# Peptides against a protein of PDB entry 3KDP: the designs that were tried, part 230

Target 1, 230 residues: chain A of PDB entry 3KDP
Amino acid sequence: PFLIFIIANIPLPLGTVTILCIDLGTDMVPAISLAYEQAESDIMKRQPRNPKTDKLVNEQLISMAYGQIGMIQALGGFFTYFVILAENGFLPIHLLGLRVNWDDRWINDVEDSYGQQWTYEQRKIVEFTCHTPFFVTIVVVQWADLVICKTRRNSVFQQGMKNKILIFGLFEETALAAFLSYCPGMGVALRMYPLKPTWWFCAFPYSLLIFVYDEVRKLIIRRRPGGWVE

## One batch from the design tools (peptide; made by RFdiffusion4, then SolubleMPNN)

Design b2_p29_7_s3 (from b2_p29_7, 20 letters changed)
Fold by OpenDDE base, seed 5:
Structure b2_p29_7_s3 (fold): chain B 230 residues (1-230), chain A 29 residues (1-29)
Amino acid sequence: as target 1 above (230 residues)
Amino acid sequence: DLVEEVLEKAKKLLEEGKKILEEYLKELE
């Protein structure tokens, strides 16, 4: 998200607090869940393993999976960001290169795509309105990520959701998102304005996409061990 | 126990990281 902000020179789509919550909150629980799953899987396997090679393979698979999932998460977040800005009169094309004028406190006549002028305060309200939905989108997508992290090669439908850490992660992320979105004072303290409950559902297609993607990936891995997908 | 320990460490890191990121973002403005 930050890299796209710099490259595209668009208004900041994600606040500092939300970035930190993603990095430490949403990514930490999946990592713990995966570590627990690996330990559980190692206990269940009857065959002797080479710990060094198996660890390396696991780290590579995790790294690739998280990289791809992270990209889909970012796309989902940016989709929500662009929808909100479009609803407020800023079309995606108009946002390109707008950051300099957007962040300038002395410019109070930034025009939207329809010629409406926006004051600095108005622009910042719209910007901060995007922070919460972006975060919530990531959280909703992380639901799928947590679910798919329950299994390395098997389908989620086969393994089920018995991992207590996974369940805790789903709850924690959802609770954090709800707290940041609806607790009074978050708009002032964290620059995260309240989110309409309907926006939670906007991320569901991306969550489903990640779920489908991972199931397909796992299916390919099962059918073609050692392929380019690994 | 592990989750609680990690959460406490994460809270500390969040506070430190927030300051660093805010400073960095200000420099980009």
Scores: peptide ipSAE 0.000, ipTM 0.252, DockQ to the pose 0.021
Fold by OpenDDE base, seed 2:
Structure b2_p29_7_s3 (fold): chain B 230 residues (1-230), chain A 29 residues (1-29)
Amino acid sequence: as target 1 above (230 residues)
Amino acid sequence: DLVEEVLEKAKKLLEEGKKILEEYLKELE
């Protein structure tokens, strides 16, 4: 997320503190849960081949899985960010290169895509309004990602929600999201303004799409083992 | 062993992160 912010020179979609909360609070428990589930699944499915190669393969697979999940989460967050800014008059194309003027306190006439002028304070309110939905979107998308990653080849419907650690992780993430979104003072402390309940649902279509996509992917893998889709 | 190593690394990262957050909260007070 931060790299895209720098490369695209867009207004900051996610605050530094929020990034830390994601990395330390949101991603940790899911990562642990996935590590346990992968270890269990690999122990059950793989005859012990070469312990050294199996460890390296597992570490690489875990790293790739987390990297992919993180990218998908970021895409979901950015989608929500762009939707909010578009609703406030800033189209995605207009945001490109706008950061310099956006962050300048002395410029109080930044124009949106429709020619409306925005003061520095107004811009920062909109920016901070994006932080909470971005975070919540990541959490909601992560629900789907965690459920998807539970199984490499089998449908979620076949294995069910048996991992207690995963379930705990989902609740922990949700509780953290609710705390950061609605606890008094978070707007000042973390620059996360309170989230309208409707924004929780903004990520659901995206989560559903990811879920459907992954189920289709898994179906293809089951039909064509060893294909490029794997 | 790998799970334990990942868990230990995760715990260390959590502890470091908590320290950073605590320091940040102290600076905000």
Scores: peptide ipSAE 0.000, ipTM 0.258, DockQ to the pose 0.021
Fold by OpenDDE base, seed 3:
Structure b2_p29_7_s3 (fold): chain B 230 residues (1-230), chain A 29 residues (1-29)
Amino acid sequence: as target 1 above (230 residues)
Amino acid sequence: DLVEEVLEKAKKLLEEGKKILEEYLKELE
């Protein structure tokens, strides 16, 4: 999100504090839970052929998987961001290059896509209104990501939800999202204004899509071991 | 300054949470 902010020079979609909350609050518990997840039975039965090479390959695969997950999360968040800004009169094309004027306190007549003038305070309210749903979208997408990362090849239904820590991680992320969204003072402290409950459901289609995609991928891997889909 | 303070508090809270989780994991083993 921050990289896109710099490259596109758009209003900040997600504050630095919120990013830290994602990295430390939402990603840490899932990462720990996955570390204690039981390895797939087929993986455990195979001795490493070359410990050095196999370790490197495994680290690369993990890195790529997390990178892909991060990109999907970012895309979901940005979608929500652009929808909210569009609903408030700022079309995506109009946001390109707008940051300089957006962040200037002395400019109180920034025009939206429809010619409406926005004061600095009004712009910041809209910006901060975007932070919460962006974060919530990431959390909701992470629900699916956490579940799918539990296994490489086996379906979630085959592996089961036996890891209590994984379940705890899901609840912790949800509780954190609720806390940041609705706790008094979070608008000032974290620049996250309260979110309408309806926005929690906006990310569900993305989570479902990711889940379905991963299940299909895993199904293909099981049926065609060593295929290009791995 | 306020942001920095909030960040530090958040980091501390997360570290505490991590410890609690690690303890919980040990109990589950």
Scores: peptide ipSAE 0.000, ipTM 0.226, DockQ to the pose 0.065; fails the geometry check
Fold by OpenDDE base, seed 1:
Structure b2_p29_7_s3 (fold): chain B 230 residues (1-230), chain A 29 residues (1-29)
Amino acid sequence: as target 1 above (230 residues)
Amino acid sequence: DLVEEVLEKAKKLLEEGKKILEEYLKELE
């Protein structure tokens, strides 16, 4: 997200405080849940043919899979960001290179895609309005990520949701998202303005995409044990 | 027992994270 912000010179889609909320509030419980997740029985039954090479390959494959999931997660956040800005009159193309003028307090006549002028205060409100939905989108996509991280091979439908820590993580993330989105004062304190409930659904396609991606991946692994998709 | 231990650790980490965030917010004010 930060790299895209720099490269595209767009208004900041996700504030530093929001990033901290993700890292500290959203990622910690999942990381702990994964650390204590029971090893999938199918993985544990496989003796590594070569402990050095097979472990390394498996770690690389996992890292790549998580990298892909992270990219999809980021895309979901940016999608929500662009939708919100578009609804406020800023089309994605217009946002390219706009950051310098957007962040300048002395420029109060930044035009949107339709020629409407926006004051600095109005722009910052819109920017901060994007922070919350971006965060919420990340949380919603992480629901899928957390669920799929439970297993490497088995479908979610096969493994079930028996990890109480994982379930707690899902509720905690959701509660945090709701708190940050709707608690009075969050706009001032965290630069996260209240979110319309409808924006929660903006992330669902990406959450579904993560589920589909993982289910397809796992299906391939089940059909081709020892393949490069593990 | 393991689940409870992990939950307690998770809660502690969350509390630490909240403290860090609060400190950061104070610096931003």
Scores: peptide ipSAE 0.000, ipTM 0.252, DockQ to the pose 0.027

Design b2_p29_7_s4 (from b2_p29_7, 20 letters changed)
Fold by OpenDDE base, seed 3:
Structure b2_p29_7_s4 (fold): chain B 230 residues (1-230), chain A 29 residues (1-29)
Amino acid sequence: as target 1 above (230 residues)
Amino acid sequence: KEIEEVLKKAEELLEKGRKILEEYLEELK
């Protein structure tokens, strides 16, 4: 998310503190859960023939998987960000290169895509309005990703949600999202304005799409073991 | 410049958090 912010020079879609909360708070428990499940699965498998190479390959695979998940989460967040800004009069194309003027407190006449002038304060309100939905979108996408990552080859329906750590992780993420979204003072502390409940549902179609995509991918892998889709 | 510094610090913290998490994941393995 931040790389796109720098490259595209758009208004900041997600606050730095919020990013830290996601990476340190939200991703930690799920990652522990996945590690535990993987360890449990590996205990049931034969000892690796070459611990050094197999460990390296496994670490690389995990790193790539987390990297891909992170990119998907970022895309979901940016989608929400662009929708909110578009609803407020800023089309995505207009946001490109706007950061310099957007962050300048002395410019109080930044025009939106429809010619409406926005003061610095108004722009910051809109920016901060985007932070909470962006965060919530990431959390909702993480729900899907966690469920997906629980199984490498098997359907989620086959293993079920028996992992208590995973369930706890999902609860923690949701509780954190609710806390950051609705706790008094978070608007000032984290630059996250309260989220309308309707925005929680905005990410659901995206999460569903990811879930369906992964289930289809897993189905293909099961039908064609060793294929290029692995 | 201040934003870049904050962002750099955030990236460093994220990397540290990721490393801690990776270490913890390795310990669980």
Scores: peptide ipSAE 0.000, ipTM 0.214, DockQ to the pose 0.033
Fold by OpenDDE base, seed 5:
Structure b2_p29_7_s4 (fold): chain B 230 residues (1-230), chain A 29 residues (1-29)
Amino acid sequence: as target 1 above (230 residues)
Amino acid sequence: KEIEEVLKKAEELLEKGRKILEEYLEELK
């Protein structure tokens, strides 16, 4: 998100606090969950032919898969961001290069896509209105990510939801998202303005996409062991 | 216990992040 902010010169889609909440509140629990994850039956049954090289290859493949999931998460967040800004009169094409004027407090007549002028304060309200939905979008997508993280090769339907730490992670990140979205004062303290409950559903297609992606990936791995998608 | 420690660290980092954001917002004023 930050890289796109720099490259496209768009208004900041995700604040520093929300980034920290993602890293600490949503990404850290999965990492802990992985440390306590039970050994996969398919891994335990396979003797590595070359432990050093096979471990390295496996780590690279896992890293690539998580990289792809991260890209889908970012796309989901940006989708929500663009929808919110469009609802407020800023079409995606109009946002390109707008950052310089957007962040200038002395410019109080920034025009939207329909010729409406926005003051600095009004623009910042809209910007901060995007922070919470972006975060919530990441959380909703992380539901799928956490679920798929339980196994490398087995289907989620086969493995089940037996990891209590992972289940705790799902609850924790959702509770954190609800707290940050609806607790009074969060708009001032964290620049995370209240979110309409309907926005929780905006990310569901992307969550489903990640889930389907991972199931397809795992299916390919099972059919073609040692493939590049592993 | 480990989860509690992690949550505590997370809260501390969130507070640091808030301060950084406040400083940034003050620079924008």
Scores: peptide ipSAE 0.006, ipTM 0.270, DockQ to the pose 0.022; fails the geometry check
Fold by OpenDDE base, seed 4:
Structure b2_p29_7_s4 (fold): chain B 230 residues (1-230), chain A 29 residues (1-29)
Amino acid sequence: as target 1 above (230 residues)
Amino acid sequence: KEIEEVLKKAEELLEKGRKILEEYLEELK
């Protein structure tokens, strides 16, 4: 998100503090939960045919899959960001290059896509309004991510959800998202204004996409054992 | 209360999604 902010010169979609919350809160706990994944997981049960070569290949494939999922997550966040800004009169194309004027407190007549003038304060309000739903979108997408990463080959339906630590991770990140979104003072302290409940659902298409992606991947692995996707 | 409702709805949607995927997988067997 921050890289896109720099490259595209758009208003900051996600604050630095929220990024830290993702890294330390929403990503770390789930990662730990995966480290304690039960032996029921095919990841833990499957021994590589060749420990030297197949291990590296498998790690690369897993890394690639996670990279793709990460891209989908980012897209989900940006989608939410653009939707909110569009609802406030800023179309995506108009946001490109707008950062300079957006962040200038001395400019109080920044025009949106429809010619409405926005004061600095108003712009910051809408910017901070975007931070929370971006964060929440990431959390919601992570629900799917955490579920699918439990197994490499088996379907989620075949493996089930028995890892209590994983469930705890899901709860923790959701609770953190709720806290940051609705706790009084977060708008001032963390630049995360309260989120409308409806925005929790904005990420669902992307969560579904991740599920579909992973199940298709797993299906390919099952149908073509030893293929490049495994 | 609103948060709980949203979370509940989210869970329901996730479950529906899972069911759809399960059905799809069954059809592919």
Scores: peptide ipSAE 0.000, ipTM 0.187, DockQ to the pose 0.049
Fold by OpenDDE base, seed 2:
Structure b2_p29_7_s4 (fold): chain B 230 residues (1-230), chain A 29 residues (1-29)
Amino acid sequence: as target 1 above (230 residues)
Amino acid sequence: KEIEEVLKKAEELLEKGRKILEEYLEELK
């Protein structure tokens, strides 16, 4: 998200705290999951499988999977961000390069895609309105990712521990999302305005699309082992 | 140009997403 923010020079889609929460929550759970998977693999590797090659392949697969999941999550967040901004009159194309003017406190006449002028305060309200839905979207997408992760791994035991950690992480993220979304004063303190409950549902179609995409990808990989999608 | 194409594709996806969302919102009404 931050890279796209820098590259596209769009208004900041996520607050720093939200980014930190996503990064810490989303990265920590995979890291813990990896640590447990390594530990469990070390326990299960009592059988003479060449431990070095299997570890490397698994680490690469996991790294790719998590990298892709993170990218998909970011896309989901950006989707929600662009939808909200579009609803407020800012089309995605118009947001490109707008950051400089958007963040300038002295510019109170930033035009939207329809020629409406927005004050700095109004712009920041809209920006902060995007932060919470972006975060919530990521959380909802992570729910889908959990379901996706369950389908990839053959080991019920590995699935169980990872699922518990993932479920716990998702629960924490969901609870945090709810707290940040509905706690009074978070808009001022964390630059996250309250989210209408309807926006939670707005993320579901995207999560479904991600799920379908990943399932289709898996099906393609299964049908064509060694294809370009790896 | 590549960024513009990606952005155009993103816009198309957003528009599709918006339509899906609108349809979903209409179904929820």
Scores: peptide ipSAE 0.000, ipTM 0.201, DockQ to the pose 0.019

Design b2_p29_8_s1 (from b2_p29_8, 16 letters changed)
Fold by OpenDDE base, seed 2:
Structure b2_p29_8_s1 (fold): chain B 230 residues (1-230), chain A 29 residues (1-29)
Amino acid sequence: as target 1 above (230 residues)
Amino acid sequence: EVEIPEPNLTFEVQQRIALYKLTVETAKL
């Protein structure tokens, strides 16, 4: 989000405060919960591959796949961002280069895509209204990301949801996200304005896509031993 | 007593945590 903010000069999609809430809040318990996951039953059947070359290629290809998953997560956030701004009169094309005037406190007549003028205060309310749904979108796509990270090779359906700490992590991050989004005073304290309940659902297609993408990836790996980096 | 299983901090688990963090970091870019 920050890179696109710089490159496209759009209004800030995700604030520094919301990033800190992810880094220090919603991701901690889920990440720790992965340490309590049971070993995959089929890991022992792997023929010893040539440990040096296959390990490095393995780490690179896995990193690329998870990098792509991270891009899908970002796309989910940006989708929510663009929908909110469009509902407030700012079409995606109009956002390109708009940051220069958007962030200028002395310009109180920034026009939207329909010719409506927006004061600096009104623009910042809309911007901060985008930050919370973007944050929530990241949490919702992280559900899928956490679940797919349970296993390297086996399907989640083969492994099951036996890790109670991971289940707790999913509930904790969701409860924390709801608390940060809806608790009175969070708008003042964290610049996290309350979001409509409908915004929680904007991420669901992307969470499903991430889940299906990784399950298909794992299926291909299981069917073609030796070709794709496991 | 919920027997909290001992954390298995094997290299594989560390790699999974690192990959999870990588996705999240990429999502923040």
Scores: peptide ipSAE 0.543, ipTM 0.896, DockQ to the pose 0.553; fails the geometry check
Fold by OpenDDE base, seed 5:
Structure b2_p29_8_s1 (fold): chain B 230 residues (1-230), chain A 29 residues (1-29)
Amino acid sequence: as target 1 above (230 residues)
Amino acid sequence: EVEIPEPNLTFEVQQRIALYKLTVETAKL
Protein backbone atom coordinates (compact mmCIF):
# COMPACT_ATOMS: atom_id res chain seq x y z
CA PRO B 1 0.00 0.00 0.00
CA PHE B 2 2.72 2.49 0.88
CA LEU B 3 4.74 1.73 -2.26
CA ILE B 4 1.71 2.25 -4.50
CA PHE B 5 0.93 5.41 -2.53
CA ILE B 6 4.37 6.72 -3.54
CA ILE B 7 4.48 5.37 -7.12
CA ALA B 8 0.90 6.12 -8.20
CA ASN B 9 0.47 9.19 -5.96
CA ILE B 10 -2.90 8.00 -4.68
CA PRO B 11 -4.46 8.86 -1.29
CA LEU B 12 -2.87 6.77 1.47
CA PRO B 13 -4.61 3.35 1.53
CA LEU B 14 -3.25 2.15 4.88
CA GLY B 15 -2.04 4.34 7.71
CA THR B 16 0.81 3.87 10.16
CA VAL B 17 -1.65 3.31 13.01
CA THR B 18 -3.38 0.49 11.15
CA ILE B 19 0.00 -1.07 10.31
CA LEU B 20 0.91 -1.01 14.00
CA CYS B 21 -2.45 -2.58 14.86
CA ILE B 22 -1.59 -5.42 12.46
CA ASP B 23 1.98 -5.93 13.65
CA LEU B 24 1.40 -5.59 17.38
CA GLY B 25 -2.24 -6.61 17.55
CA THR B 26 -3.90 -8.92 15.06
CA ASP B 27 -0.91 -10.94 13.80
CA MET B 28 0.94 -11.57 17.09
CA VAL B 29 -1.21 -14.35 18.57
CA PRO B 30 -1.74 -16.04 15.17
CA ALA B 31 2.02 -16.10 14.51
CA ILE B 32 2.73 -17.58 17.96
CA SER B 33 -0.07 -20.12 17.50
CA LEU B 34 1.84 -21.76 14.64
CA ALA B 35 4.40 -22.95 17.21
CA TYR B 36 1.68 -25.17 18.70
CA GLU B 37 0.76 -26.86 15.42
CA GLN B 38 1.22 -30.62 15.29
CA ALA B 39 3.88 -32.04 13.01
CA GLU B 40 2.63 -33.23 9.65
CA SER B 41 2.08 -37.00 9.53
CA ASP B 42 3.96 -37.43 6.22
CA ILE B 43 7.28 -35.90 7.37
CA MET B 44 8.44 -39.29 8.68
CA LYS B 45 7.78 -41.02 5.31
CA ARG B 46 10.08 -38.74 3.31
CA GLN B 47 13.21 -40.36 1.97
CA PRO B 48 16.31 -38.63 3.33
CA ARG B 49 16.90 -35.78 0.89
CA ASN B 50 20.34 -34.39 0.23
CA PRO B 51 20.24 -31.84 3.08
CA LYS B 52 22.29 -28.90 1.71
CA THR B 53 21.02 -28.22 -1.82
CA ASP B 54 17.39 -29.23 -1.36
CA LYS B 55 16.81 -26.95 1.65
CA LEU B 56 17.93 -23.74 -0.06
CA VAL B 57 15.97 -24.29 -3.28
CA ASN B 58 12.90 -25.29 -1.32
CA GLU B 59 13.10 -22.20 0.90
CA GLN B 60 13.33 -19.93 -2.15
CA LEU B 61 10.39 -21.56 -3.93
CA ILE B 62 8.20 -21.48 -0.84
CA SER B 63 9.17 -17.86 -0.19
CA MET B 64 8.14 -16.92 -3.73
CA ALA B 65 4.79 -18.68 -3.33
CA TYR B 66 4.08 -16.93 -0.04
CA GLY B 67 5.23 -13.64 -1.55
CA GLN B 68 2.54 -14.15 -4.21
CA ILE B 69 0.00 -14.88 -1.48
CA GLY B 70 0.98 -11.58 0.15
CA MET B 71 0.37 -9.82 -3.17
CA ILE B 72 -3.11 -11.37 -3.35
CA GLN B 73 -3.71 -10.04 0.17
CA ALA B 74 -2.63 -6.56 -0.91
CA LEU B 75 -4.90 -6.81 -3.95
CA GLY B 76 -7.83 -7.57 -1.66
CA GLY B 77 -7.03 -4.49 0.41
CA PHE B 78 -6.79 -2.30 -2.68
CA PHE B 79 -10.07 -3.67 -3.99
CA THR B 80 -11.81 -2.57 -0.79
CA TYR B 81 -10.01 0.78 -0.94
CA PHE B 82 -11.09 1.49 -4.53
CA VAL B 83 -14.70 0.46 -3.86
CA ILE B 84 -14.94 2.80 -0.86
CA LEU B 85 -13.41 5.71 -2.74
CA ALA B 86 -15.70 5.05 -5.71
CA GLU B 87 -18.73 5.09 -3.40
CA ASN B 88 -17.51 8.48 -2.17
CA GLY B 89 -17.23 9.85 -5.72
CA PHE B 90 -13.57 9.08 -6.51
CA LEU B 91 -13.18 6.62 -9.38
CA PRO B 92 -9.85 4.69 -9.57
CA ILE B 93 -8.57 6.60 -12.62
CA HIS B 94 -9.18 9.91 -10.85
CA LEU B 95 -7.02 8.80 -7.89
CA LEU B 96 -3.84 8.59 -9.99
CA GLY B 97 -1.72 11.61 -9.12
CA LEU B 98 -4.43 13.00 -6.82
CA ARG B 99 -2.22 12.74 -3.69
CA VAL B 100 -0.47 16.05 -4.41
CA ASN B 101 -3.70 18.01 -4.10
CA TRP B 102 -5.31 15.55 -1.67
CA ASP B 103 -2.64 16.04 1.01
CA ASP B 104 -2.46 19.83 0.54
CA ARG B 105 -4.21 21.50 3.47
CA TRP B 106 -4.61 24.75 1.57
CA ILE B 107 -6.61 23.20 -1.28
CA ASN B 108 -10.26 22.95 -0.24
CA ASP B 109 -11.77 22.50 -3.70
CA VAL B 110 -10.45 19.10 -4.85
CA GLU B 111 -12.98 17.76 -7.31
CA ASP B 112 -14.18 14.18 -7.36
CA SER B 113 -15.09 12.24 -10.52
CA TYR B 114 -18.52 13.92 -10.55
CA GLY B 115 -17.34 17.52 -10.09
CA GLN B 116 -18.14 17.73 -6.37
CA GLN B 117 -15.61 19.75 -4.39
CA TRP B 118 -14.05 18.31 -1.24
CA THR B 119 -12.44 20.24 1.60
CA TYR B 120 -9.22 19.00 3.18
CA GLU B 121 -11.12 17.83 6.26
CA GLN B 122 -13.68 15.92 4.20
CA ARG B 123 -10.90 14.25 2.18
CA LYS B 124 -9.05 13.16 5.31
CA ILE B 125 -12.23 11.67 6.77
CA VAL B 126 -12.66 9.65 3.56
CA GLU B 127 -8.99 8.61 3.63
CA PHE B 128 -9.20 7.42 7.23
CA THR B 129 -12.50 5.75 6.41
CA CYS B 130 -10.49 3.64 3.94
CA HIS B 131 -7.79 2.68 6.48
CA THR B 132 -10.11 0.66 8.74
CA PRO B 133 -11.65 -1.45 5.95
CA PHE B 134 -8.18 -2.07 4.51
CA PHE B 135 -7.08 -3.25 7.96
CA VAL B 136 -10.16 -5.48 8.28
CA THR B 137 -9.51 -6.84 4.79
CA ILE B 138 -5.99 -7.83 5.88
CA VAL B 139 -7.43 -9.61 8.93
CA VAL B 140 -9.93 -11.54 6.78
CA VAL B 141 -7.27 -12.65 4.27
CA GLN B 142 -4.99 -13.53 7.21
CA TRP B 143 -7.57 -16.13 8.25
CA ALA B 144 -6.75 -18.03 5.09
CA ASP B 145 -3.03 -17.29 5.38
CA LEU B 146 -2.83 -18.61 8.93
CA VAL B 147 -4.79 -21.74 8.05
CA ILE B 148 -2.58 -22.52 5.03
CA CYS B 149 0.56 -22.00 7.16
CA LYS B 150 -0.52 -24.93 9.37
CA THR B 151 1.00 -27.34 6.86
CA ARG B 152 3.78 -27.40 4.28
CA ARG B 153 2.71 -30.42 2.26
CA ASN B 154 -0.47 -31.92 3.68
CA SER B 155 -3.90 -30.47 2.99
CA VAL B 156 -5.51 -28.55 5.83
CA PHE B 157 -8.28 -31.13 5.57
CA GLN B 158 -5.72 -33.87 6.29
CA GLN B 159 -4.18 -31.95 9.19
CA GLY B 160 -7.48 -30.74 10.63
CA MET B 161 -8.17 -27.82 12.96
CA LYS B 162 -6.88 -29.41 16.18
CA ASN B 163 -4.65 -26.51 17.25
CA LYS B 164 -6.81 -24.74 19.84
CA ILE B 165 -4.31 -21.88 20.14
CA LEU B 166 -4.60 -21.20 16.41
CA ILE B 167 -8.40 -21.23 16.69
CA PHE B 168 -8.09 -18.81 19.60
CA GLY B 169 -5.81 -16.62 17.45
CA LEU B 170 -8.44 -16.47 14.69
CA PHE B 171 -11.10 -15.36 17.15
CA GLU B 172 -8.75 -12.93 18.91
CA GLU B 173 -7.66 -11.15 15.72
CA THR B 174 -11.30 -10.91 14.56
CA ALA B 175 -12.50 -9.61 17.92
CA LEU B 176 -9.65 -7.10 18.05
CA ALA B 177 -10.43 -5.94 14.51
CA ALA B 178 -14.10 -5.49 15.46
CA PHE B 179 -13.13 -3.64 18.65
CA LEU B 180 -10.80 -1.26 16.81
CA SER B 181 -13.40 -0.70 14.07
CA TYR B 182 -16.52 -0.12 16.17
CA CYS B 183 -15.48 0.99 19.66
CA PRO B 184 -16.61 4.56 20.35
CA GLY B 185 -13.74 7.05 20.30
CA MET B 186 -11.48 5.02 17.96
CA GLY B 187 -12.02 7.64 15.27
CA VAL B 188 -10.44 10.23 17.56
CA ALA B 189 -7.84 8.01 19.25
CA LEU B 190 -6.62 5.97 16.26
CA ARG B 191 -8.33 7.70 13.31
CA MET B 192 -10.12 4.41 12.69
CA TYR B 193 -13.62 5.25 11.59
CA PRO B 194 -16.35 2.61 11.75
CA LEU B 195 -16.93 0.56 8.62
CA LYS B 196 -20.14 -0.78 7.18
CA PRO B 197 -20.56 -4.48 8.00
CA THR B 198 -20.64 -5.19 4.24
CA TRP B 199 -16.93 -4.30 3.98
CA TRP B 200 -16.02 -7.46 5.91
CA PHE B 201 -17.29 -9.50 2.97
CA CYS B 202 -15.18 -7.71 0.33
CA ALA B 203 -12.13 -9.77 1.33
CA PHE B 204 -13.90 -13.15 1.28
CA PRO B 205 -13.23 -13.93 -2.42
CA TYR B 206 -9.53 -13.16 -1.87
CA SER B 207 -9.41 -15.25 1.30
CA LEU B 208 -10.96 -18.14 -0.61
CA LEU B 209 -8.54 -17.61 -3.51
CA ILE B 210 -5.55 -17.76 -1.13
CA PHE B 211 -6.85 -20.95 0.42
CA VAL B 212 -7.52 -22.60 -2.96
CA TYR B 213 -4.17 -21.41 -4.34
CA ASP B 214 -2.21 -23.00 -1.51
CA GLU B 215 -4.27 -26.20 -1.45
CA VAL B 216 -3.65 -26.61 -5.19
CA ARG B 217 0.06 -25.90 -4.65
CA LYS B 218 0.22 -28.55 -1.92
CA LEU B 219 -1.71 -30.99 -4.09
CA ILE B 220 0.83 -30.53 -6.89
CA ILE B 221 3.69 -31.08 -4.41
CA ARG B 222 2.07 -34.30 -3.16
CA ARG B 223 1.47 -35.63 -6.68
CA ARG B 224 4.86 -34.61 -8.09
CA PRO B 225 7.48 -35.07 -5.39
CA GLY B 226 10.72 -33.36 -6.43
CA GLY B 227 9.05 -30.97 -8.90
CA TRP B 228 9.74 -27.24 -9.34
CA VAL B 229 7.06 -26.29 -6.79
CA GLU B 230 8.64 -28.11 -3.85
CA GLU A 1 -7.78 -29.94 31.37
CA VAL A 2 -6.93 -28.36 28.06
CA GLU A 3 -3.45 -29.79 27.68
CA ILE A 4 -1.67 -26.86 26.08
CA PRO A 5 0.84 -28.67 23.90
CA GLU A 6 4.43 -27.61 24.39
CA PRO A 7 5.48 -25.15 21.71
CA ASN A 8 7.39 -26.89 18.96
CA LEU A 9 10.28 -24.57 18.13
CA THR A 10 11.62 -26.83 15.40
CA PHE A 11 13.17 -25.35 12.29
CA GLU A 12 10.01 -26.27 10.39
CA VAL A 13 7.81 -24.27 12.74
CA GLN A 14 10.18 -21.32 12.58
CA GLN A 15 9.96 -21.50 8.80
CA ARG A 16 6.14 -21.46 8.91
CA ILE A 17 6.16 -18.41 11.18
CA ALA A 18 8.65 -16.70 8.87
CA LEU A 19 6.47 -17.43 5.84
CA TYR A 20 3.39 -16.14 7.62
CA LYS A 21 5.29 -12.96 8.50
CA LEU A 22 6.50 -12.68 4.90
CA THR A 23 2.91 -12.67 3.60
CA VAL A 24 1.90 -10.02 6.13
CA GLU A 25 4.88 -7.83 5.27
CA THR A 26 4.18 -8.19 1.54
CA ALA A 27 0.53 -7.27 2.12
CA LYS A 28 1.65 -4.00 3.75
CA LEU A 29 3.70 -2.99 0.80
Scores: peptide ipSAE 0.549, ipTM 0.898, DockQ to the pose 0.563; fails the geometry check
Fold by OpenDDE base, seed 1:
Structure b2_p29_8_s1 (fold): chain B 230 residues (1-230), chain A 29 residues (1-29)
Amino acid sequence: as target 1 above (230 residues)
Amino acid sequence: EVEIPEPNLTFEVQQRIALYKLTVETAKL
């Protein structure tokens, strides 16, 4: 989000405080919960033919795949961001380069895509109104990310959902996200304004896409042992 | 008493945690 904010000069999609809430709040328990996951069945300890080179190639391939998953997560966040701004009169094309005037406190007549003028205060409310849904979107796509991280090769359906700590982590991060989004005073304390319940669903297609993407990847790996995707 | 199993901090588990964090970090860019 920050890179696109700089490159495209759009209004800030995700605030620094919100990023800290992800890093220090919603990601901690889920990440720790992975330590309690059962070993995958049927990880044949195939002795790597060359332990050094085969490990390095595998680490690179996995890192690229998870980098792509992270990009899908970012796309989900941006989708939510663009929908919210469009509902407030700012179409995606109009946002390009708008940051310069958007962040100027002395300009109180910034026009939206429909010719409506927005004061600096009104624009900042809309901006901060985007931060909470972006945050919630990240949490929802993290559900899929956490679930796919349970296994390296096996399907989640083969592994099952036996890790109670991981299940607890999913509930905890969701409850924390709800608390940060809806607790009175969070708008003043964290610049996180209350979220319309409908915004929770904006991430669902992307969460499903992440899950399907990884399951298909794992399926390909299982069907073509020794292919370049391992 | 829910016996909390001892965390298995194997290299494989550490790698999974690192990959999970990598996705989240990428999502915040």
Scores: peptide ipSAE 0.553, ipTM 0.899, DockQ to the pose 0.527; fails the geometry check
Fold by OpenDDE base, seed 3:
Structure b2_p29_8_s1 (fold): chain B 230 residues (1-230), chain A 29 residues (1-29)
Amino acid sequence: as target 1 above (230 residues)
Amino acid sequence: EVEIPEPNLTFEVQQRIALYKLTVETAKL
């Protein structure tokens, strides 16, 4: 989001405060919970690979796959962002280069795609209205990301959901996201205006896609040991 | 007493945590 904000000069899709809430809030307990995951049943059957060469190649391949998953997450956030701005009269093409005038406090007559003029305060309300759904989208896709990170090779269905700390992490991040989205005063404190409940569902297809993508990847790894996907 | 299992910070677990974080960081770009 921040790179596209700089390159395309669009209104800020995700606020700096919101990013801090992700990094210091919703990601911490889930990340720590992975340390309590049980060992995969099939890891014990592998001969020790040459730790120098095989680890580096594997780390690169896995990092590329998870980088692609991260791009799918970003696409989900941007989709929500563009829909909200379009519903408020700003079509995606009109957003290109708009940041310069959008962020100028002295310009109170910025036109949308339909010729409606927007004051600085009105524009900032719309911007902050985008931050909360983008944040919630990240949390919803993080559910899938956390679940797929439980295992390297085995399906989640083979591993099961026995890690109670991971389950706690999923509930904690969701409860925190709901608190930040709906608690009175969060609009003033965090520049996060309340989220319409319907926006929670916009991330579900992306979360499912991430889950299916990784399960298919793991299936390929199980069926073709030593393949390029491993 | 919910016996909290001791965290096993094996290299594999550290890698999973790093991949989880990498995905989230990429989503913020």
Scores: peptide ipSAE 0.545, ipTM 0.898, DockQ to the pose 0.544; fails the geometry check

